# Ledger of designs, part 110: peptides against a protein of PDB entry 2V3S

Target 1, 95 residues: chain A of PDB entry 2V3S
Amino acid sequence: PISLVLRLRNSKKELNDIRFEFTPGRDTAEGVSQELISAGLVDGRDLVIVAANLQKIVEEPQSNRSVTFKLASGVEGSDIPDDGKLIGFAQLSIS

## One batch from the design tools (peptide; made by RFdiffusion4, then SolubleMPNN)

Design b2_p29_7_s1 (from b2_p29_7, 11 letters changed)
Fold by OpenDDE base, seed 4:
Structure b2_p29_7_s1 (fold): chain B 95 residues (1-95), chain A 29 residues (1-29)
Amino acid sequence: as target 1 above (95 residues)
Amino acid sequence: SASVIDANPMFEELREERREEEEEEEERE
């Protein structure tokens, strides 16, 4: 299995770290993304972007050690998006 | 460094529950 960490801010703008394993053939990027949304850890508007980046990292975990991407939910907030502070951005990393 | 919340317990519980439900459903078929 591939050990991953998803880092992003919650509704209170607090940084969350979510560690999980991804097993190719058993798990799917969309399935895990749906679980994250069901848990209230990811905004439903971010399903597509999270799933796409999760798929990208699990396809080539050796070359894609970390990916940072803009959230769809972030554009509706009052705060200016900032990838360094993960405001309106999330990060997936191989742990 | 900045404080980070560990959200693993909540997420792991959800995934475990779904896995158990799927296994039970497969056993009944």
Scores: peptide ipSAE 0.150, ipTM 0.680, DockQ to the pose 0.309
Fold by OpenDDE base, seed 1:
Structure b2_p29_7_s1 (fold): chain B 95 residues (1-95), chain A 29 residues (1-29)
Amino acid sequence: as target 1 above (95 residues)
Amino acid sequence: SASVIDANPMFEELREERREEEEEEEERE
């Protein structure tokens, strides 16, 4: 299994780390992304972008140690997106 | 560096429940 960490801000703009394992052939990027949404940890509008980047990192975990991507939910927010501060952005990393 | 909240317990519990539900469904088939 691949050990991953998803870092993003919650509704109170606090940074959260979510650790989870991804098993190729058992887990799917879409399935895990939906679980994150069901847990209230990811906005439902971000399903596509989270799944796409999760798929990217699990395809080549040795080459992609960290991926930062823009959230769809962040575009509609009042705050200006900033990848350095993870405002309107999330980060997936290999643990 | 900024403080980071560990949200792991919330997600681990959900994934364990889903895994148990999938196993029970497979046993019924």
Scores: peptide ipSAE 0.149, ipTM 0.672, DockQ to the pose 0.317
Fold by OpenDDE base, seed 2:
Structure b2_p29_7_s1 (fold): chain B 95 residues (1-95), chain A 29 residues (1-29)
Amino acid sequence: as target 1 above (95 residues)
Amino acid sequence: SASVIDANPMFEELREERREEEEEEEERE
Protein backbone atom coordinates (compact mmCIF):
# COMPACT_ATOMS: atom_id res chain seq x y z
CA PRO B 1 0.00 0.00 0.00
CA ILE B 2 0.94 3.65 -0.55
CA SER B 3 1.11 5.75 2.63
CA LEU B 4 -0.26 9.24 2.03
CA VAL B 5 -0.83 12.47 3.95
CA LEU B 6 -3.47 15.00 2.95
CA ARG B 7 -2.89 18.44 4.47
CA LEU B 8 -5.58 21.13 4.29
CA ARG B 9 -7.36 23.66 6.48
CA ASN B 10 -10.58 22.90 8.32
CA SER B 11 -13.55 25.28 8.72
CA LYS B 12 -11.69 27.04 11.55
CA LYS B 13 -8.70 27.62 9.23
CA GLU B 14 -6.58 25.16 11.25
CA LEU B 15 -4.23 22.83 9.37
CA ASN B 16 -5.32 19.18 9.39
CA ASP B 17 -3.14 16.18 8.56
CA ILE B 18 -5.02 13.10 7.37
CA ARG B 19 -2.86 10.00 7.03
CA PHE B 20 -4.24 7.05 5.08
CA GLU B 21 -3.19 4.11 2.96
CA PHE B 22 -4.08 3.62 -0.69
CA THR B 23 -4.02 0.08 -2.09
CA PRO B 24 -3.94 -0.03 -5.90
CA GLY B 25 -6.54 -2.42 -7.27
CA ARG B 26 -8.71 -2.19 -4.14
CA ASP B 27 -9.01 1.57 -3.57
CA THR B 28 -9.99 4.18 -6.16
CA ALA B 29 -9.18 7.88 -6.13
CA GLU B 30 -12.87 8.77 -6.36
CA GLY B 31 -13.85 6.30 -3.63
CA VAL B 32 -11.29 7.58 -1.13
CA SER B 33 -12.24 11.16 -2.00
CA GLN B 34 -15.89 10.38 -1.24
CA GLU B 35 -14.86 8.92 2.12
CA LEU B 36 -12.95 12.11 2.94
CA ILE B 37 -16.05 14.16 2.13
CA SER B 38 -18.31 11.87 4.17
CA ALA B 39 -15.97 12.30 7.15
CA GLY B 40 -16.31 16.09 6.82
CA LEU B 41 -12.60 16.46 6.11
CA VAL B 42 -13.01 17.64 2.50
CA ASP B 43 -15.63 19.98 1.04
CA GLY B 44 -18.00 18.29 -1.42
CA ARG B 45 -17.17 20.92 -4.04
CA ASP B 46 -13.58 19.64 -4.06
CA LEU B 47 -14.40 16.04 -5.07
CA VAL B 48 -13.12 16.39 -8.63
CA ILE B 49 -9.85 18.16 -7.84
CA VAL B 50 -8.98 15.91 -4.87
CA ALA B 51 -9.72 12.75 -6.87
CA ALA B 52 -7.68 13.98 -9.84
CA ASN B 53 -4.62 14.78 -7.74
CA LEU B 54 -4.93 11.60 -5.67
CA GLN B 55 -5.00 9.63 -8.93
CA LYS B 56 -1.92 11.52 -10.13
CA ILE B 57 0.15 10.77 -7.04
CA VAL B 58 -0.79 7.07 -6.76
CA GLU B 59 0.00 6.46 -10.45
CA GLU B 60 3.65 7.44 -9.93
CA PRO B 61 4.38 7.78 -6.20
CA GLN B 62 8.15 7.73 -6.71
CA SER B 63 8.05 10.69 -9.10
CA ASN B 64 5.18 12.61 -7.46
CA ARG B 65 6.30 12.82 -3.83
CA SER B 66 4.16 15.91 -3.21
CA VAL B 67 1.39 17.69 -5.10
CA THR B 68 -0.23 21.01 -4.15
CA PHE B 69 -3.49 22.01 -5.82
CA LYS B 70 -6.11 24.75 -5.70
CA LEU B 71 -9.45 23.94 -4.06
CA ALA B 72 -12.76 24.90 -5.64
CA SER B 73 -14.10 25.70 -2.17
CA GLY B 74 -11.35 28.27 -1.62
CA VAL B 75 -12.34 30.53 -4.53
CA GLU B 76 -15.48 31.94 -2.89
CA GLY B 77 -13.78 32.75 0.41
CA SER B 78 -12.68 36.18 1.55
CA ASP B 79 -9.12 35.01 2.09
CA ILE B 80 -6.62 35.41 -0.72
CA PRO B 81 -5.47 31.99 -1.96
CA ASP B 82 -1.89 31.16 -0.95
CA ASP B 83 -0.20 27.86 -1.81
CA GLY B 84 2.60 28.45 0.71
CA LYS B 85 0.16 28.81 3.61
CA LEU B 86 -2.33 26.33 2.11
CA ILE B 87 -5.10 28.93 2.00
CA GLY B 88 -7.48 27.73 -0.69
CA PHE B 89 -4.98 24.96 -1.46
CA ALA B 90 -4.43 21.38 -0.30
CA GLN B 91 -1.36 19.17 -0.38
CA LEU B 92 -0.98 15.43 -0.92
CA SER B 93 2.34 13.85 0.02
CA ILE B 94 3.89 10.42 0.20
CA SER B 95 4.47 9.60 3.87
CA SER A 1 5.92 26.21 13.77
CA ALA A 2 2.12 26.21 13.47
CA SER A 3 0.25 23.34 15.11
CA VAL A 4 -1.24 20.67 12.88
CA ILE A 5 -4.32 18.67 13.91
CA ASP A 6 -4.20 14.89 13.54
CA ALA A 7 -7.52 13.99 11.89
CA ASN A 8 -6.75 10.28 11.50
CA PRO A 9 -9.35 9.01 14.01
CA MET A 10 -12.21 10.71 12.13
CA PHE A 11 -11.20 9.13 8.84
CA GLU A 12 -10.10 5.69 10.05
CA GLU A 13 -13.42 5.11 11.85
CA LEU A 14 -15.39 5.92 8.69
CA ARG A 15 -13.30 3.66 6.47
CA GLU A 16 -13.67 0.75 8.89
CA GLU A 17 -17.46 1.19 9.07
CA ARG A 18 -17.76 1.27 5.27
CA ARG A 19 -15.67 -1.87 4.86
CA GLU A 20 -17.86 -3.72 7.37
CA GLU A 21 -21.06 -2.57 5.64
CA GLU A 22 -19.77 -3.63 2.21
CA GLU A 23 -18.80 -7.08 3.52
CA GLU A 24 -22.24 -7.57 5.11
CA GLU A 25 -24.02 -6.60 1.88
CA GLU A 26 -21.87 -8.98 -0.18
CA GLU A 27 -22.66 -11.86 2.20
CA ARG A 28 -26.43 -11.26 1.91
CA GLU A 29 -26.46 -11.45 -1.91
Scores: peptide ipSAE 0.150, ipTM 0.679, DockQ to the pose 0.350
Fold by OpenDDE base, seed 3:
Structure b2_p29_7_s1 (fold): chain B 95 residues (1-95), chain A 29 residues (1-29)
Amino acid sequence: as target 1 above (95 residues)
Amino acid sequence: SASVIDANPMFEELREERREEEEEEEERE
C-alpha cells in the first residue's frame, strides 16, 4: 500500500493532517475522496480536484512525492489564495 | 509555528467500517 498525508485548512483556518493508505486495485481516487468528504475533512466542492490529484500521485508515487493544488472551495474566500501557506490550496504527499 | 491537528482517528474509523461491510457483502455472493 501507498502511505499518504493530506494537509489542508479546516473551516477555522487551522491546518489538518490526514494520514491514510491507498491500495491499488482495491481503493479508487474517487472512493477515497468521497470518504474524506463524508468524514467532513474535505469540502464537497473539491471532490473533482482532490480525486484528480490523488490519482496523479498514486500512479507515480516514486516521482510525485508531493503535489499542491488549488481548491474550488477557496476561490471565493475572503483570503487571497497562497500555496505556500496552504490558503485555498491543499497538499498531498507520500509519508 | 502553527499547530497541526491530527484528524486520523475520525477518518480511519470510517474507512474500517466501510471495508468490513464490503468484505461481508463479497463473502455472501
Scores: peptide ipSAE 0.147, ipTM 0.678, DockQ to the pose 0.304

Design b2_p29_7_s2 (from b2_p29_7, 17 letters changed)
Fold by OpenDDE base, seed 3:
Structure b2_p29_7_s2 (fold): chain B 95 residues (1-95), chain A 29 residues (1-29)
Amino acid sequence: as target 1 above (95 residues)
Amino acid sequence: SPSVIDANPLFAELRARRAAAAAAAAAAA
């Protein structure tokens, strides 16, 4: 399996590294993303963007070692989005 | 520094619950 880390801020704006595995041929990007949501680790509004970027990284894990993307849940927040600080952004990387 | 959360045990729990629910549904059918 591919060992991944999803880095994003929780409701208290604290940075978390969420570790999870993805097995090509058994798991799907959408399925694993839904499990992240069901576990309360990802906002349901971010299903599409997380799944799209998870798909991107697992397709070519050697070329896409890290991807940073804007969250749908962060657009209407009080803080100005910032990819460097991961405010309104999340980062997926190979562990 | 970021806090680390291992989601794999949580995924296992979710998958087990889905399997149990599916088995219960099949038994009721």
Scores: peptide ipSAE 0.569, ipTM 0.869, DockQ to the pose 0.936
Fold by OpenDDE base, seed 2:
Structure b2_p29_7_s2 (fold): chain B 95 residues (1-95), chain A 29 residues (1-29)
Amino acid sequence: as target 1 above (95 residues)
Amino acid sequence: SPSVIDANPLFAELRARRAAAAAAAAAAA
């Protein structure tokens, strides 16, 4: 399995590293993304963007070691998006 | 410094729950 880390801020704006595994041929990007949402670790509005970036990284894990992307849930927030501080952004990387 | 959350146990629970729900639905069909 591929060991991944999703770095993003929780509802208290605290930075978290969420560790999880992805097994090619068994798991799907959308399925794992839905599990992240069901566990309350990702906002439901971010299903599409998380799944897209998860798919990208698991397709070529040796080449795509880290991807940073804008969250849909961050658009309606009061904070100004900032990829460096991961405000309205998340980072997915190979552990 | 970020806090670390291990989501794997949570995923295992969710997968087991989905499997149980699917089995129950199949038995009722």
Scores: peptide ipSAE 0.561, ipTM 0.864, DockQ to the pose 0.947
Fold by OpenDDE base, seed 5:
Structure b2_p29_7_s2 (fold): chain B 95 residues (1-95), chain A 29 residues (1-29)
Amino acid sequence: as target 1 above (95 residues)
Amino acid sequence: SPSVIDANPLFAELRARRAAAAAAAAAAA
C-alpha cells in the first residue's frame, strides 16, 4: 500500500500528521476521505477537496509526492488562509 | 512539531470489507 500523511490543523489549530495507507484497486479516494471524516480527522465540508487531492497523489505517487490544497472549511473560518502555515490548507504527502 | 495520528486502525473495518469483497471477486473470476 501507499503510505500517506495528511497534515492539517485540528479545531485547536494544532498541527497534526495523520498517517494512513491507501491500497490502489481496493481503496477509493472518496472512501478513505469519508473514513477520515468519520473519524473526526477531517471536516465534512472538505470531502470533495480531500478526495480530489488524494486521488491525484495516488494515481501518480512517484510524481505527486506532496500536494497542498485549500480547505473548504478554511474559507468559512475566521483565520486568513495561509498555505505556508497550513491555515485553511492541508498537505497530503507520500510518507 | 506536529502530533502524529495513525489512522490505519480506524479504517480496519472498511479494509476488512474490501478484503472480503476482493476475495469474493477473485473467486468469481
Scores: peptide ipSAE 0.557, ipTM 0.865, DockQ to the pose 0.507
Fold by OpenDDE base, seed 4:
Structure b2_p29_7_s2 (fold): chain B 95 residues (1-95), chain A 29 residues (1-29)
Amino acid sequence: as target 1 above (95 residues)
Amino acid sequence: SPSVIDANPLFAELRARRAAAAAAAAAAA
């Protein structure tokens, strides 16, 4: 399995590293993303963007070691999105 | 440093629950 870390801020703006595994041929990007949402770890509005970027990582894990992407849930927030601070952004990387 | 959350046990539980529900549904069919 591929060991992944999803770094993003919780509702209290605290940075969290969410560790999870992805097994090619068994798991799907959308399925795992839905599980992240079901676990309350990802905002439901971010299903599409998380799944898309998870797919990018798992399809070429040796070359795509890390991806940072803008969250749909962060667009309407009061804070200005900032990829460096992961405000309105999340980062998915190989552990 | 960021707080670390291991989601694997959560995923395992979710998957097990879904599997159990599917099995129950199949048994009731």
Scores: peptide ipSAE 0.554, ipTM 0.861, DockQ to the pose 0.935

Design b2_p29_7_s3 (from b2_p29_7, 13 letters changed)
Fold by OpenDDE base, seed 3:
Structure b2_p29_7_s3 (fold): chain B 95 residues (1-95), chain A 29 residues (1-29)
Amino acid sequence: as target 1 above (95 residues)
Amino acid sequence: SASVIDANPLFEELRARRAREEAERLAAE
């Protein structure tokens, strides 16, 4: 299995590192993304973007060690999106 | 500074529950 870390801010704007595994051939990017949402760890509005980037990293984990992407849930936020501070952005990386 | 959350036990719980519910559905048919 591939060990992954999804770094993003919770509703209190606190930074979290969410650790989880992905098994190619058993798991799907969309399925795991749905589980992250069901667990209350990801906003439901971010399903598409999380699944797309999860698919990207598991396709070539050696080449895509880290990907940072803009969240749909962050667009309507009070703070200006900032990829460096992970405000309105999330980072997915190989553990 | 980031807080660490292990999501694996949560995934296992979700998957086990779905599998049980599906088995019960099929047994009722």
Scores: peptide ipSAE 0.602, ipTM 0.880, DockQ to the pose 0.894
Fold by OpenDDE base, seed 2:
Structure b2_p29_7_s3 (fold): chain B 95 residues (1-95), chain A 29 residues (1-29)
Amino acid sequence: as target 1 above (95 residues)
Amino acid sequence: SASVIDANPLFEELRARRAREEAERLAAE
C-alpha cells in the first residue's frame, strides 16, 4: 500500500496531518475521499478536489511526492487563502 | 506544528459497518 499524509486545518484552524493508506487496485480516489468525508476529516464540498489530487499522486507516487491544492470549503472563509500557511489549501504527500 | 491523526482505523470501522449493513439487507430478503 501507499502511505499518504493529508495536511489541512480543522474547524478550529489547527493544522492536522491525516495519515492513511491507499492500495492500488483495491481502493479508488473517489472512495477514499468519501471515507475521509464520512470520518469527518474532510469537508463534503472538497470531495472533487481531494479525489482529483489523490488520483494524481497515487498514479505516479514516485514522481508526485507532494501536491498542494485549493479547497472549495476555504474560498468563502473569513481568512484570506494562503498556500504557504495552508489556509484554504491542503497538502497531500507520500509518507 | 501539526497534530497527527491516523485515519486507517476509522476507515476500517466504516468498511466493517458497510459490510454488516449489506449482510443484514441480504438476510432480510
Scores: peptide ipSAE 0.603, ipTM 0.880, DockQ to the pose 0.936
Fold by OpenDDE base, seed 5:
Structure b2_p29_7_s3 (fold): chain B 95 residues (1-95), chain A 29 residues (1-29)
Amino acid sequence: as target 1 above (95 residues)
Amino acid sequence: SASVIDANPLFEELRARRAREEAERLAAE
């Protein structure tokens, strides 16, 4: 399996590194993304963007070692989105 | 600094739960 880390801030604005595995041929980007949501680790509004970026990284894990993307859940937040601080952004990487 | 969360056990629990629920649904039909 591919070992991944999803870095993002929780509801308390605390930075978390969420580690999980992806098995090509068994798992799907959408399925794993939904599991992240079901586990309370990702906001449901972010399903599409997380799945899209997860698909991108697992397609070519050696070429796409890290991707940073804007969260839908961060757009209407009180804080201004900032990719450097991962405010309203998440980072997915190969561990 | 970031806190580390291992999501794999959570995924396994979710998958096991879905399997049980599906089995129960089929048994009830």
Scores: peptide ipSAE 0.603, ipTM 0.881, DockQ to the pose 0.964
Fold by OpenDDE base, seed 4:
Structure b2_p29_7_s3 (fold): chain B 95 residues (1-95), chain A 29 residues (1-29)
Amino acid sequence: as target 1 above (95 residues)
Amino acid sequence: SASVIDANPLFEELRARRAREEAERLAAE
């Protein structure tokens, strides 16, 4: 399995590193993304963007070691999006 | 620094729950 870390801020704006595994052939990017949402770790509005970036990293894990992307849930938030501080952004990386 | 959350046990619980629900559905047929 591929060991991954999703770094993003929770509802309290605290930075979290969410560790999880992805098994090619068994898991799907959309399925695992939905499980992250079901576990309350990702906002439901971010399903599409998380799944797209998860697919990108697992299809070529050797070349795509880290991806940073803008969250849909962060666009209408009170805080101004900032990729450096991961405000309205998340980072997915190979552990 | 960032707090660490291990999501794997959470995923296993979700998957186990779905499996139990499916088994119950099949048993009711």
Scores: peptide ipSAE 0.602, ipTM 0.880, DockQ to the pose 0.920

Design b2_p29_7_s4 (from b2_p29_7, 17 letters changed)
Fold by OpenDDE base, seed 3:
Structure b2_p29_7_s4 (fold): chain B 95 residues (1-95), chain A 29 residues (1-29)
Amino acid sequence: as target 1 above (95 residues)
Amino acid sequence: SASVIDANPLFAELRARRAAARAAELAAR
């Protein structure tokens, strides 16, 4: 299994590292993303973008050690998006 | 500074159910 960390801010703007495993051939990017949403760890509006980037990192984990992407849930927020501070952005990385 | 959340226990039961369903499907062929 591939050990991953999803780093993003919660509704209180606090930074969290969400650790989870992905097993190729058993898990799917969309399925795992849906579970993250069901657990309240990811906003439902971000299903597509999280699944797309999860797929990217697990298909070539040796080349894609970390990916940072813009969240749909952050577009209409009061804060200006900033990938360096992970405001309106999330980061997936190999643990 | 980030707080750590382990999500693996949250997925364990769902993953087990999916695996069992797939095994049953293959056995029924």
Scores: peptide ipSAE 0.485, ipTM 0.829, DockQ to the pose 0.532
Fold by OpenDDE base, seed 2:
Structure b2_p29_7_s4 (fold): chain B 95 residues (1-95), chain A 29 residues (1-29)
Amino acid sequence: as target 1 above (95 residues)
Amino acid sequence: SASVIDANPLFAELRARRAAARAAELAAR
């Protein structure tokens, strides 16, 4: 399995590293993303963007060691999006 | 710095529950 970390801020704006495994051939990007949402770890509005970037990283884990992407849930927020601070952004990386 | 959350135990539970639900649905057909 591929060991991954999803880094993003919770509702209190605290930075969290969410660790999970992905097994090619058994898991799907959309399925795992839905599990993250069901666990309350990802906003439901971010299903599409999380799944797309998860697919990207697991299809070429040796070359795509880290991907940072803009969250749909962060667009309407009061805070100005900032990829460096992961405000309105999340980061997937290989553990 | 970031705090760490291990989601693997919860994922295992969710996967098992979904698999059981699908199996039950198929058995009831």
Scores: peptide ipSAE 0.485, ipTM 0.829, DockQ to the pose 0.869
Fold by OpenDDE base, seed 4:
Structure b2_p29_7_s4 (fold): chain B 95 residues (1-95), chain A 29 residues (1-29)
Amino acid sequence: as target 1 above (95 residues)
Amino acid sequence: SASVIDANPLFAELRARRAAARAAELAAR
């Protein structure tokens, strides 16, 4: 399996590293993303963007070691999105 | 620093519940 870390801020704006595994051929990007949402770790509005970027990283994990992307849930937030601070952004990386 | 959350145990539980639901559905056929 591919060991991944999803770094993003929780509802209290605290930075979390969410560790999870992805097994090619068994898991799907959308399925794992849905599990993240079901666990309350990802906002449901971010299903599409998380799944897209998860798919990207697991397709070529040796080349795509890290991807940072803008969250749909962060666009309308009170804080101005900032990829450097991961405000309104999340980062997927190989553990 | 970031706090670490291991989501794998929870994912396993969710997968198990889905599998159990499928099994129950098949058994009822």
Scores: peptide ipSAE 0.488, ipTM 0.829, DockQ to the pose 0.872
Fold by OpenDDE base, seed 1:
Structure b2_p29_7_s4 (fold): chain B 95 residues (1-95), chain A 29 residues (1-29)
Amino acid sequence: as target 1 above (95 residues)
Amino acid sequence: SASVIDANPLFAELRARRAAARAAELAAR
């Protein structure tokens, strides 16, 4: 399996590293993304973008060691989106 | 600094729940 880390801020704006495994041929990007949402770890509005970037990283894990992407849930937040601070952004990386 | 959350145990639980639901649906047919 591929060991991954999803780094993003929770509702209290605290930075979390969410560790999970992805097994090619068994897991799907959309399925795992749904699990993250069901667990309350990802906002439901971010299903599409998380799944897209998860697919990107697992299809070429040797080349895509880290991807940072803008969250749909962060667009209308009180804070201005900032990829450097992961405000309104999340980061997927190979552990 | 980030806090670490291991989501794997919860993923396993959710997978098991889905498997059980599928099995129940098949048994009801």
Scores: peptide ipSAE 0.485, ipTM 0.829, DockQ to the pose 0.875; fails the geometry check

Design b2_p29_8_s1 (from b2_p29_8, 16 letters changed)
Fold by OpenDDE base, seed 1:
Structure b2_p29_8_s1 (fold): chain B 95 residues (1-95), chain A 29 residues (1-29)
Amino acid sequence: as target 1 above (95 residues)
Amino acid sequence: GEMELEIKERELSAEEAAEAQALLDKLLA
């Protein structure tokens, strides 16, 4: 399995690291993303973008060690998006 | 599957940052 970390901010603006595993051939990017949403760790509006980037990183984990992407939930937020501070952005990385 | 959560830090709001700065200003005045 591939060990991953999803780093993003919650509604209290706390930076969270979420560790999980992805097993190619058994897990799907959308399925794992839905689990993250069901656990209350990811906003439901971010299903598509999280799944897309999860798919990207698990396709080539050797070259895609880290990916940062803009969240749909962050677009309508009051804070100005900032990829460096992960405001309105999330980061997936290989653990 | 199993998932683990770790809280790393908190980003202050603009209001909280302003309040913190105001407190700092008082301490240094």
Scores: peptide ipSAE 0.261, ipTM 0.642, DockQ to the pose 0.078
Fold by OpenDDE base, seed 2:
Structure b2_p29_8_s1 (fold): chain B 95 residues (1-95), chain A 29 residues (1-29)
Amino acid sequence: as target 1 above (95 residues)
Amino acid sequence: GEMELEIKERELSAEEAAEAQALLDKLLA
């Protein structure tokens, strides 16, 4: 299995690190993303972008050690998006 | 493999820790 960390901010602007494993052939990027949404850890509007980037990293985990991507839920926020501060962005990385 | 939730940049209160655990439980269900 691939050990991953999803880092993103909650409604209080605190960083959350979610550690999980992904087993190719058993897990799907969309399925795991839906579980994150159901748990209240990811905004439902971000299903597509989270799933797409999860798929990207698990396809080539040796080459893609970390990916940072813009959240759909962050576009209409009052804060200016910033990938360095993970404002309106999330990050997936290999543990 | 292990699944964990960690809130960064601030210490959690007892209530916040319980809420975080509840979210983790939902993820693992």
Scores: peptide ipSAE 0.217, ipTM 0.607, DockQ to the pose 0.080
Fold by OpenDDE base, seed 3:
Structure b2_p29_8_s1 (fold): chain B 95 residues (1-95), chain A 29 residues (1-29)
Amino acid sequence: as target 1 above (95 residues)
Amino acid sequence: GEMELEIKERELSAEEAAEAQALLDKLLA
């Protein structure tokens, strides 16, 4: 399996690392993303963008070591999005 | 376990750890 880390901020603005495994041929990007949402770890509005980037990184984990992407849920916030501070952004990386 | 939730730059209290474990259990179910 592929060991991954999803780094993003929770509702209290605390930076969190969510570590999980992805098994090609068994898991799907959308399925894993739905599990993250069901667990309350990802906002439901971010399903599409999380799944898309998860798919990208697991297709070529040797080439795509890290991807940072803008969250749909971050647009409605009062804070200005910042990819460096992961405000309104999340990061997927190979562990 | 295959999964871990970590709050960066802070250790969880016993209560916070229990809550984190509950979230992990949902994800692993």
Scores: peptide ipSAE 0.211, ipTM 0.597, DockQ to the pose 0.081
Fold by OpenDDE base, seed 5:
Structure b2_p29_8_s1 (fold): chain B 95 residues (1-95), chain A 29 residues (1-29)
Amino acid sequence: as target 1 above (95 residues)
Amino acid sequence: GEMELEIKERELSAEEAAEAQALLDKLLA
């Protein structure tokens, strides 16, 4: 399995690292993303973007060690999006 | 699947960030 970390901020602006495994052929990017949402770890509005980037990283885990992407949930926030501070952005990486 | 959550840090307010930077600047002066 592929060991992954999703780093993003919650509604309290706490930086969270969510560690999980992905097994190609058994798991799907959308399925795992839905689990993250069901667990309250990811905003439901971010299903598409999280699944897309998860799919990207698990397809080529050796080449794509880290991907940072803009969250749909971050667009409506009062804070200015910042990929360096992960404000309105999330990061997926291979652990 | 198996998932693990770790809280790393909180985002600093603008004021807290400014104070931290001011302290750093003093240390480097």
Scores: peptide ipSAE 0.257, ipTM 0.642, DockQ to the pose 0.067

Design b2_p29_8_s2 (from b2_p29_8, 16 letters changed)
Fold by OpenDDE base, seed 2:
Structure b2_p29_8_s2 (fold): chain B 95 residues (1-95), chain A 29 residues (1-29)
Amino acid sequence: as target 1 above (95 residues)
Amino acid sequence: GEMELEIKERELSPEEAAEAQALLDKLLS
């Protein structure tokens, strides 16, 4: 299995590291993303972007050690997006 | 099946902490 960390701000704007495993052939990027949403850890509006980047990183975990991406939920928010502070952005990385 | 998840808060830089607090203050206003 691939050990991953999703770094993302929670509803209180606190940065959390969400650790999980991805097993190729058993798990799918969409399925894992849906579980993250169901757990209340990811906004439902971010399904597509999270799944796309999760797929990217698990395809070649040795080459893609980290990916940072803009959240759909952050675009219309009151806060100005900032990839450095992970405001309106999230980061996936290999643990 | 449902996957197991582990959530941890990471250490914040002073700048990140200040920004987070500002956002929290706005949220609570």
Scores: peptide ipSAE 0.146, ipTM 0.546, DockQ to the pose 0.044
Fold by OpenDDE base, seed 1:
Structure b2_p29_8_s2 (fold): chain B 95 residues (1-95), chain A 29 residues (1-29)
Amino acid sequence: as target 1 above (95 residues)
Amino acid sequence: GEMELEIKERELSPEEAAEAQALLDKLLS
């Protein structure tokens, strides 16, 4: 399995690292993303972008060691998006 | 099936850390 870390801010703007495993052939990017949403760790509005980037990293983990992406939920927020501070952005990486 | 998730704090207060730990315990059960 592929060990991954999802770094993103929670509803209180606190930065968290969420560690999970992805098993190719068993798990799907969308399925895992749905579980992250069900766990309350990802905003439902971010399903598409999280799944897309999860797919990207797991298809070539040797080349895509880290991906940072803009959250749909961050667009409606009052804070100015900042990829460096992960405001309105999240990051997936190989642990 | 249910995924096993691990949460690690970066910018959490002691109280927030406790809440995160409680959530982690539930996710790992």
Scores: peptide ipSAE 0.127, ipTM 0.501, DockQ to the pose 0.065
Fold by OpenDDE base, seed 4:
Structure b2_p29_8_s2 (fold): chain B 95 residues (1-95), chain A 29 residues (1-29)
Amino acid sequence: as target 1 above (95 residues)
Amino acid sequence: GEMELEIKERELSPEEAAEAQALLDKLLS
């Protein structure tokens, strides 16, 4: 399986690393993303963006070691988006 | 089965870390 880390700020705006595994042929980017949402770790508005970037990284994990992407949930937030501070952004990486 | 998750802190207070651990325990049960 592919060991991944989703770096994302929680509801308290605290940065967390969420570690999980992805097994090609068993898991899907959509399914895993929905699990993250169901666990309350990802905003439901970010399903499409998280799934798209998860798919990107698991397709070529040796080439795509890290991807940072803008969250849909961050657009309507009170904070100004900042990819360096992961405000309104999240990061997926291979652990 | 249920997806195995692990949450690790970066910018958490001791109290918030405990809450995160409680959540992790729930996810792994």
Scores: peptide ipSAE 0.126, ipTM 0.499, DockQ to the pose 0.065
Fold by OpenDDE base, seed 3:
Structure b2_p29_8_s2 (fold): chain B 95 residues (1-95), chain A 29 residues (1-29)
Amino acid sequence: as target 1 above (95 residues)
Amino acid sequence: GEMELEIKERELSPEEAAEAQALLDKLLS
């Protein structure tokens, strides 16, 4: 299995590292993303973008060691999005 | 749960750590 870390700010704007495994052929990007949403760790509005980037990283984990992407939930927030501070952005990386 | 999750925070108070552990236990059960 592929060991992954999703770096994302919680509702208190605190930065969290969420570790999980992805097994190609068993898990799907959308399925794992749904589980993250069900756990309250990812906003439901971010299903598409999280799944798309998760798919990207698991397809080529050797070349895609880290991906940073803009969240749909961050666009409507009061804070200005900033990829460096992961405000309105999240990061997936290979553990 | 279906997926094992581990949440890491840079620094947590003892109280926050206990809450995080409780959540982790729930997700791993």
Scores: peptide ipSAE 0.128, ipTM 0.496, DockQ to the pose 0.052

